Peptides against a protein of PDB entry 5TUV. Designs and how they scored, part 188

Target 1, 107 residues: chain A of PDB entry 5TUV
Amino acid sequence: KEVIDRLRYLKAEIEDLELKERELDQQKLWLQQSIKNVMDDSINNRFSYVTHEDICNCFNGDTLLAIQAPSGTQLEVPIPEMGQNGQKKYQINLKSHSGPIHVLLIN
Target 2, 107 residues: chain B of PDB entry 5TUV
Amino acid sequence: AQECQNLEVERQRRLERIKQKQSQLQELILQQIAFKNLVQRNRHAEQQASRPPPPNSVIHLPFIIVNTSKKTVIDCSISNDKFEYLFNFDNTFEIHDDIEVLKRMGM

## One batch from the design tools (peptide; made by RFdiffusion4, then SolubleMPNN)

Design b2_p27_6_s1 (from b2_p27_6, 15 letters changed)
Fold by OpenDDE base, seed 3:
Structure b2_p27_6_s1 (fold): chain B 107 residues (1-107), chain C 107 residues (1-107), chain A 27 residues (1-27)
Amino acid sequence: as target 1 above (107 residues)
Amino acid sequence: as target 2 above (107 residues)
Amino acid sequence: MYTSSEGWSFTLEGPTRTDLPLSLVSI
């Protein structure tokens, strides 16, 4: 009797949680589309940039490279492996399919 | 009963997923706000200067920032069309996406 | 933040295709 009541309660709660998850999923999809629309707007796109000063203010010293590439560009950072010379290899691989990649040395 | 325990585990799993989804949704909202603030800042700055920034002085979204020591040696292999890049580093590096940069900028 | 000590694979893309982050999509 008590077990049956507990089971019924848990099942009802899980059902409510399922509804909440679906609601959040729909909200996420809506927001993602909204963000896309805002970013793809011609006026907003014209002003969607940061400056060298912005980057320098975010990081102190060292070498800073800014890599700008079109949407859809593939970026790979392989797990470091030991090279033939006995040194670890640290690499970045970039492949664009829609336009050139631009690299800027910030400092 | 074992069935009650199974449902309680399921309930907890769903609660955790809901929490994660809520957090991700809030992050997306903040990203949209940050982008709008960036656009507004740049529009205002260009209006005050009465001219756009010089070419190659700004980094357009989307971008990444690579941070490494000043002592790090960086080798670059670039395709003729600049669609493919291979970077080799003799030491470790960090990569920061544009969203993280916007956060550090206080957008 | 990503580090060279770990393996990463991304596609630069808007948030409509995948989850966070906004400009990078894990592949």
Scores: peptide ipSAE 0.231, ipTM 0.869, DockQ to the pose 0.256
Fold by OpenDDE base, seed 5:
Structure b2_p27_6_s1 (fold): chain B 107 residues (1-107), chain C 107 residues (1-107), chain A 27 residues (1-27)
Amino acid sequence: as target 1 above (107 residues)
Amino acid sequence: as target 2 above (107 residues)
Amino acid sequence: MYTSSEGWSFTLEGPTRTDLPLSLVSI
């Protein structure tokens, strides 16, 4: 009796959790669409930037590269491997499919 | 029973996924708010200056920030299709996304 | 924050378009 009752309880709870998860998935879709609409707005897009000062306030003491690329751009940081001179190679690979990549050096 | 144990594992798995999805939704909301605040700030700043910022003085979203030592030598190569970039560093670097920057800016 | 010592791949997304700032793919 107890085992059967426990099984029924667990199955019912899992069903409820499945419903909740689907609800969250739908909410995510709605929110993502909202975000897209906000970012695609002409005014918002015009003002969707940060300044050199903004970046300098966030970081100090080092060389900073700002790399602007379209959404969907692929970025790869391969595991460092040894070069011909015996030094490790540190790399960033970028592949854009929808627009140019812009690079700014921030002093 | 073994079936009870299996269902309990499944229950816990679903609970964790739900928790993760709830956290992700909250993060998306905060990101949207940060973006709206950024837009508002920039609109106000340009109104005060009575002009847009110079093109090379701002970084448009989306972007990443690469942080490395001032001693690091950086080389950039562009592929034939002009949409693929290879950055080479002779030392280690860090990458920060635009969301982290907005957070550090207090948006 | 990501470091050069880790082998990762990402997809750049706008700050408000993804549940993660960068889509992480293990290399």
Scores: peptide ipSAE 0.234, ipTM 0.872, DockQ to the pose 0.282
Fold by OpenDDE base, seed 4:
Structure b2_p27_6_s1 (fold): chain B 107 residues (1-107), chain C 107 residues (1-107), chain A 27 residues (1-27)
Amino acid sequence: as target 1 above (107 residues)
Amino acid sequence: as target 2 above (107 residues)
Amino acid sequence: MYTSSEGWSFTLEGPTRTDLPLSLVSI
């Protein structure tokens, strides 16, 4: 009796959790779309930037590259492999699908 | 007994997924707020200056920051497909996304 | 200050750091 009751309780709870998870999935989609809409707004887009000073205040003493790319650009950092000269290859691969990539050396 | 254990495991998995999704939603909300704060800051700054910032003084979202040593040699190759960029570094580097930058800025 | 535009290949010599993140990131 106790096992049967526990099984029924667990099944009911799992069903409720399934509903909650679907709700959260929908909320995520809505929020992502909301963020996109806010960022794509003409006024917001005009002011969607940081300054060189902002970056310099966040990072001190090193070479800083700012890479601006269209939304959706894919960045890949492969596992470093040994190069022909015995040096590890450190790489960044960028693939844009919707526009040019802009690179700025900040220091 | 075995069925009860299986359902308890499933219950726990679902609870953990829900917790993760709730955390992700909170992060997205904070990102949206940070972006709005950034826009407001920039609007106010441009109003006070009575001019937009110089074009090369700002970095438009979305962007990444690559941080590396002052001695690192960086080679950038642009493929025949102008949408692909390959960066080669002779030393290690750090990548920071725009979200992290906004957080460091206190947005 | 150096800026690069589309269509250019270049080599920059500049300052360094040590942490290497590994993954695919969407910008």
Scores: peptide ipSAE 0.063, ipTM 0.847, DockQ to the pose 0.036; fails the geometry check
Fold by OpenDDE base, seed 2:
Structure b2_p27_6_s1 (fold): chain B 107 residues (1-107), chain C 107 residues (1-107), chain A 27 residues (1-27)
Amino acid sequence: as target 1 above (107 residues)
Amino acid sequence: as target 2 above (107 residues)
Amino acid sequence: MYTSSEGWSFTLEGPTRTDLPLSLVSI
């Protein structure tokens, strides 16, 4: 009897959790769309940038490359492999589909 | 007994997944706020300066930051349309997305 | 933060992205 009651309770709770998860999924989707709409607004888009100073304040002591690429750009970092010269190769592959990629060196 | 245990495991898994989704939702909310703050900052700054910043002085979203040692040699191959980039590094690097930058900026 | 020692791929989505570790695909 106790086990049966526990099973009933657990099944009911799991059902409630399923509903909660779906709710969160919908909220996420809605918020993502909201963010997209805000970013796609012409005025907001015009001002959606950071400065060299901003970046320099966030990082120190190293070479910094800022790579601006449109949404949907594919980025790949392969596992480093030994090159012909006996050193590991560290690479970044970028492929955009909707616009040019811009690179800035920040010192 | 075993069925009860199985449902308890499932319940716990769902609870954890919900927790993760709640955290992700919170992150998106913060991202939206950060973006709005960024836009407001830039609008105000340009109003004060009565001009937009020079084109190569800002990094437009979305972007990534590549961080590497000043000793690192970087080679870049670019397609003619600038849609494809191949970076080669002779040493390790780190990548930071725009979201992390906005966080570090305190937006 | 992502390191060059890890093989991964992802798609840039701007601020609409969740924490990228969740979006990374191992290579």
Scores: peptide ipSAE 0.218, ipTM 0.865, DockQ to the pose 0.260

Design b2_p27_6_s2 (from b2_p27_6, 16 letters changed)
Fold by OpenDDE base, seed 5:
Structure b2_p27_6_s2 (fold): chain B 107 residues (1-107), chain C 107 residues (1-107), chain A 27 residues (1-27)
Amino acid sequence: as target 1 above (107 residues)
Amino acid sequence: as target 2 above (107 residues)
Amino acid sequence: MYTSSEGWSFTLSGPVRKDLPLSLVSI
């Protein structure tokens, strides 16, 4: 009796949680679409930028590269490996499919 | 019973996923707000200046920021495909996405 | 924040994609 009752209780709770999870998934899709619409708006797109000053205020004392690339650009940072001279390779690989990549050096 | 234990594990798994999804939704909301604030700031700034900023003085979204030591040597290579870039560093670096930058800016 | 020592792969996202925030999505 007790085991059967516990099983029924757990199954019912899991079913409720599944419904909740699906609800959250739908909300995420809605919100993602909302953000896309906002960002794709012509006026918003025109003003969707930060300045050198903005970046400098966020980071101090180092060399900064700003890399702007189209949405969908693939970015890869491989695990560092030893080069022929024994120096570790630290790399960023970028592949754009829809437009140019822009690089700015920020001091 | 073993079946009860299995269901309890499943229940806990679902609870954790729900928690993660709730957190992700909250982050998306904050990102949307930050973006809208950025747009408003820039619109106001350009109105006050009565001109758009110079093209190389701003970084358009989406972007990443690469942070490395002032002593780091950076090499950038463009492959045969003009949309493919390889950055080589002789030392370690950090990558920050535009979302983090907007957060640091207080947007 | 991501570091060069860990190895990563991402897709930049203008409009938000699934599973990650606005600009970066894991691939």
Scores: peptide ipSAE 0.173, ipTM 0.867, DockQ to the pose 0.273
Fold by OpenDDE base, seed 2:
Structure b2_p27_6_s2 (fold): chain B 107 residues (1-107), chain C 107 residues (1-107), chain A 27 residues (1-27)
Amino acid sequence: as target 1 above (107 residues)
Amino acid sequence: as target 2 above (107 residues)
Amino acid sequence: MYTSSEGWSFTLSGPVRKDLPLSLVSI
């Protein structure tokens, strides 16, 4: 009896959790679309930038490259492998599909 | 008994997944707020200066920051249309997305 | 300050920091 009641309770709770999860998924999609709409707004887009100073304030002591690319640009970082010269190869592959990529050396 | 235990495990798994989704949703909300704050800051700054910033002085979203040691040798190959980039580093690097930068900026 | 150019290949000097795992990110 107790086990049967517990099973019934758990099944009902799991069903409620499934509904909650779907609700969260929908909310995420809605919010993502909202963010996209805000970012795609002409005025917001015009002002959607950071400065060199902003970047420099976030990082110190290193070489900084800023890579501006359109949404959907693919970035690939392969697992570092030993090169023919005995040096590990560290690579970044970028591929854009919707526009040019712009690279700036910050410092 | 075993069925009850299996459902309890499933229940817990779903609860954790829901928790993760809630956290992700909160992160998206914060991202939206940060973006709005960035836009507002830049609008105000340009109003005060009565001019837009120089084109090469700003990094437009979306972007990434590549951080590496000042001793790192970076080789870059760029396609003619600037749609493809290949970076080679002789040492390790870090990549930071624009979201992280906005967080570090306190937006 | 350096900016990218079409059809260019260039080398910047500097040291390497951290290894990154294999990843694919959509920007």
Scores: peptide ipSAE 0.073, ipTM 0.847, DockQ to the pose 0.034; fails the geometry check
Fold by OpenDDE base, seed 4:
Structure b2_p27_6_s2 (fold): chain B 107 residues (1-107), chain C 107 residues (1-107), chain A 27 residues (1-27)
Amino acid sequence: as target 1 above (107 residues)
Amino acid sequence: as target 2 above (107 residues)
Amino acid sequence: MYTSSEGWSFTLSGPVRKDLPLSLVSI
């Protein structure tokens, strides 16, 4: 009896959790679309930038590269491998499909 | 007994997924707010200056920041159309996304 | 934060996947 009751309880709870998870999935989708719409708005897009000063205030003491690229740009950082000279290779690969990439040296 | 244990495991997995999804939703909400605050700040700043910022003084979203030592040697190979970039570093580097920058800015 | 030592692949996109960044999508 106790096991059967526990099984029924667990099944009912799982059903409720399934509903909750689906609700959250839908909310995520809606919010993602909302953010996209806000960012794609012409006025918002015009003002969607940070300044060099902003970046400098966030980071100190090192060389800073700012890389601006179109949405959809692929970025790859391969696992460092030993190079021919016995030095590890630290790399960034960028590939855009929709427009040019811009790089700025900040520091 | 075994069925009960299986359902309890499933229940726990679902609870953890729900918790993760709730956290992700909260992050998305904060990102949306941060972006709106950024736009508002920039609009106000340009209104006060009565002009847009100089073209090379701003970094438009989306972007990343690469941080490395001042001693790091950076080589960059660029495609003719600037759609592909290959960066080679002789030392380690860090990458920061634009969301992290906005957070550091207090947006 | 991403480090060069860990190996990474992602795209600059709208909020889509797991990390739900504003402009980046982890792959």
Scores: peptide ipSAE 0.173, ipTM 0.864, DockQ to the pose 0.243; fails the geometry check
Fold by OpenDDE base, seed 3:
Structure b2_p27_6_s2 (fold): chain B 107 residues (1-107), chain C 107 residues (1-107), chain A 27 residues (1-27)
Amino acid sequence: as target 1 above (107 residues)
Amino acid sequence: as target 2 above (107 residues)
Amino acid sequence: MYTSSEGWSFTLSGPVRKDLPLSLVSI
């Protein structure tokens, strides 16, 4: 009797939580589309940049590379492995399908 | 008894997922705001200067920042069309996305 | 922030998750 009532209560609560999860998923999708629309706007796209000064103000004391690539570019950082010479390999692989990749040395 | 315990575990799992989804949604909202602030800043700056910045002085989104020691040796192999890049580092590096940069800029 | 020691694979494609770059999608 009491167990049945508890089960019913828990099942009802879980159902409500399922509805909440679906609502949040839909809100996320809507927001993602909204962001894409804002970023793809011609005027916004024209002004969607940072400066060398911006980057230098964010980071100090190291070598900084800025890599700009088109949307859809694939970026891969393999797990470091030992090379033939006994040195670990640290790599970045980039492959674009829609345009050239640009690299700038900032510092 | 065991069924109640199973449902309570499921309930807790769903509550945690909801919390995570809410946090992710808030982050996306902040990202959109940061982007809009960036665009507004740049638009205002260009209006004040009455000219756009030089082409090689800015980094257009999307981009990443690679940070490594000044002592790190970096080798880069580039395809003829600049669609494919291979970077080799003799030491560790960090990658920062454009979102993090915007946050550090106070956008 | 990503480190060279962890291994990563992404596609630059815009916002997806808070744990991913605004312009990156996990591959």
Scores: peptide ipSAE 0.182, ipTM 0.864, DockQ to the pose 0.234

Design b2_p27_6_s3 (from b2_p27_6, 16 letters changed)
Fold by OpenDDE base, seed 1:
Structure b2_p27_6_s3 (fold): chain B 107 residues (1-107), chain C 107 residues (1-107), chain A 27 residues (1-27)
Amino acid sequence: as target 1 above (107 residues)
Amino acid sequence: as target 2 above (107 residues)
Amino acid sequence: MYTSSEGWSFTLSGPTRTDLPESIVSI
């Protein structure tokens, strides 16, 4: 009886958790769409930028490159391999399908 | 019973997934707020300046920041249409997304 | 933050970080 009662309780709780998880999944989808809508708004899009000063204030790096590209742009950083000269290759590959890529040297 | 133990494991697994999803939702909300704050800041700044910023002085979203040493040699190959970029570095680098930048800006 | 020491592949998505883990692939 005790085991049977425990099983029944656990099954009921799991069903409740399944409902909660589905609710969260739906909320995530809604929020993602909301963010997309906010970013695609003409006014918001016009003002969706940061300045050189903003970047400089955020990083202590020696050389900062800003790479702006359309959403959906593919970025690849291959595992470093030895080049022909024995030097490791550190690379960034960018491929856009919807617009040009822009690069700015910040400092 | 083994069945009871299996259900308890499943229950715990679901609880952890729910916790993770709740955290993800919170992050999305914060990102949306940060973006809205950025837009408001820029709108106000342009109103005060009575002009938009020069086109090459700002970085439009989405973007990434590449951070490397001042001693790092960077070579860049660009396609004719500027849809494809290949960066070569002679040393290591770090990449930061625009979300991280907004966080560091305190948006 | 990503480092050059590991192979990465991902898609620029803007202010939607939660999509990155799903899009980031180790190369």
Scores: peptide ipSAE 0.265, ipTM 0.880, DockQ to the pose 0.250
Fold by OpenDDE base, seed 2:
Structure b2_p27_6_s3 (fold): chain B 107 residues (1-107), chain C 107 residues (1-107), chain A 27 residues (1-27)
Amino acid sequence: as target 1 above (107 residues)
Amino acid sequence: as target 2 above (107 residues)
Amino acid sequence: MYTSSEGWSFTLSGPTRTDLPESIVSI
């Protein structure tokens, strides 16, 4: 009896949690679309940038490369492997499908 | 008894997943706010200056920042259309996305 | 922050993170 009641309670709660999760998923999609709309706005897009000063203020004095690329650009960093010369290879592979990639040396 | 335990585990799993999704939503909200603040800042700055910033002085979103030692040698291979980039580093590097930059900027 | 010592793959999405997968794919 007690176990049966507990089972009923748990099943009902899980059902409620499933509904809550679906609600959150919908909210995420809505918010993502909202953000996309905001970013795609011509005025907002025009002003969607940071400055060299902004970047320099965020990082230390190392070499900083800024790589601007369209959304959807694929970025790959392979696991470093030993090269032919015995040196580990550290690489970044970028592939854009919607526009050119722009690189700036910040520091 | 065992069925109750299984449902309790399932309940807990769903609760944790919901918590994660709630956190993700909050992050997206903050990102939207940060972006709006960035746009507003830049609009105001350009109004004050009565001109847009120099083209090579700004990094348009979306972007990434690559941080590496000043001693790191960087080689870059670029496709003719600038849609593909291959970076080779002789040492380790870090990548920071624009979201992290906006956070560091306090947007 | 992502490090060169870890093999991973993702897409640039800007502040929306709409193009980022839920988890970074290891390479």
Scores: peptide ipSAE 0.247, ipTM 0.875, DockQ to the pose 0.270
Fold by OpenDDE base, seed 4:
Structure b2_p27_6_s3 (fold): chain B 107 residues (1-107), chain C 107 residues (1-107), chain A 27 residues (1-27)
Amino acid sequence: as target 1 above (107 residues)
Amino acid sequence: as target 2 above (107 residues)
Amino acid sequence: MYTSSEGWSFTLSGPTRTDLPESIVSI
């Protein structure tokens, strides 16, 4: 009796959790679309930027590269491998599909 | 007994997934708020200045920030189609996305 | 201040940092 009751309880709870998970999945999709819509708005897009000062205030003392690329641009940082000279290769690979990539050096 | 154990494992897996998804949703909400605050800030700033920011003084979203030492040598290669960029560093670097920057800015 | 490259390749000399992330992301 106790085992059977526990089984029934667990099955019912799992069903409820499944519903909750699906709800969250849908909410995520809605929110992602909402964010996209807000960012793609012409007025918002016009003001969707940070300044050099903003960046400098966030980081101190180092060389900063600002890389701006279209949304959806793929960025790959492979596992560092040893080069021919025995030095590790540190790389960033970028692949854009919809527009130019802009690079700014901030000192 | 075994069936109960299997269901309890499944229950726990679902609970963890739900927790993760809830956290992701919260992050997305904060991102949306941060973006809206950024837009509002910039809009107000341009109104006060009565002009847009100078060219090349701003970085539009989406972007990344690469932080590296002042001594790091950075080589950049661009593909023929100009959609692919390869950055080579002779030393380590850090990458910060625009979301992190907005957080650091207090948006 | 340096802006987007003139040509197919360029080299910049600047400061270095130690935290190397490993990932594939979309921006």
Scores: peptide ipSAE 0.088, ipTM 0.866, DockQ to the pose 0.036; fails the geometry check
Fold by OpenDDE base, seed 3:
Structure b2_p27_6_s3 (fold): chain B 107 residues (1-107), chain C 107 residues (1-107), chain A 27 residues (1-27)
Amino acid sequence: as target 1 above (107 residues)
Amino acid sequence: as target 2 above (107 residues)
Amino acid sequence: MYTSSEGWSFTLSGPTRTDLPESIVSI
């Protein structure tokens, strides 16, 4: 029947799409590992920085904080809520597990 | 008929996921290229200057940029073990990751 | 330029800020 043929066609297409999705997942994993390898290279790591000028060129006229932390440092930004005094609380929580955090005032 | 419609919905869902995954993969590729360009730029700059930049003049990856108004009051508290940081702001702020900064730099 | 040091707290003043939704990010 026509319905059976349509079902068979759709199932076959979905199977092909499943294969494509798995392929993309594997490619992502491979690329992520590649990026890590490139960044962890001693020479690349030595030159993996930006300057104050770089930051100032990207952002104008405001207070700029640069926070450098080890990979894996956890950053939490809670949804702003009203404080006890009726003022909204705006916060950043940082937790490092492997080294110090450095903060620079850029502007 | 209903089964056919269900499979068509599933097919569409998978197509959308695949599209998203392809986009994410392209972003990762661009990130890797941007990083390599950054390293190349810095390496060349240091060769021209015949010296590395001063220690406190650069921001090493990974980092984030916090952008807020010049009128915003920022309080920073550091734990005794120096692994936990709390930032309090009396107004809104923006956070930009290093990837976005590299994009803005044209890397 | 102002650089952080270990074991101290500080207060800074700055001009502009926007709200962010609740999130936990690994740097």
Scores: peptide ipSAE 0.089, ipTM 0.861, DockQ to the pose 0.035; fails the geometry check

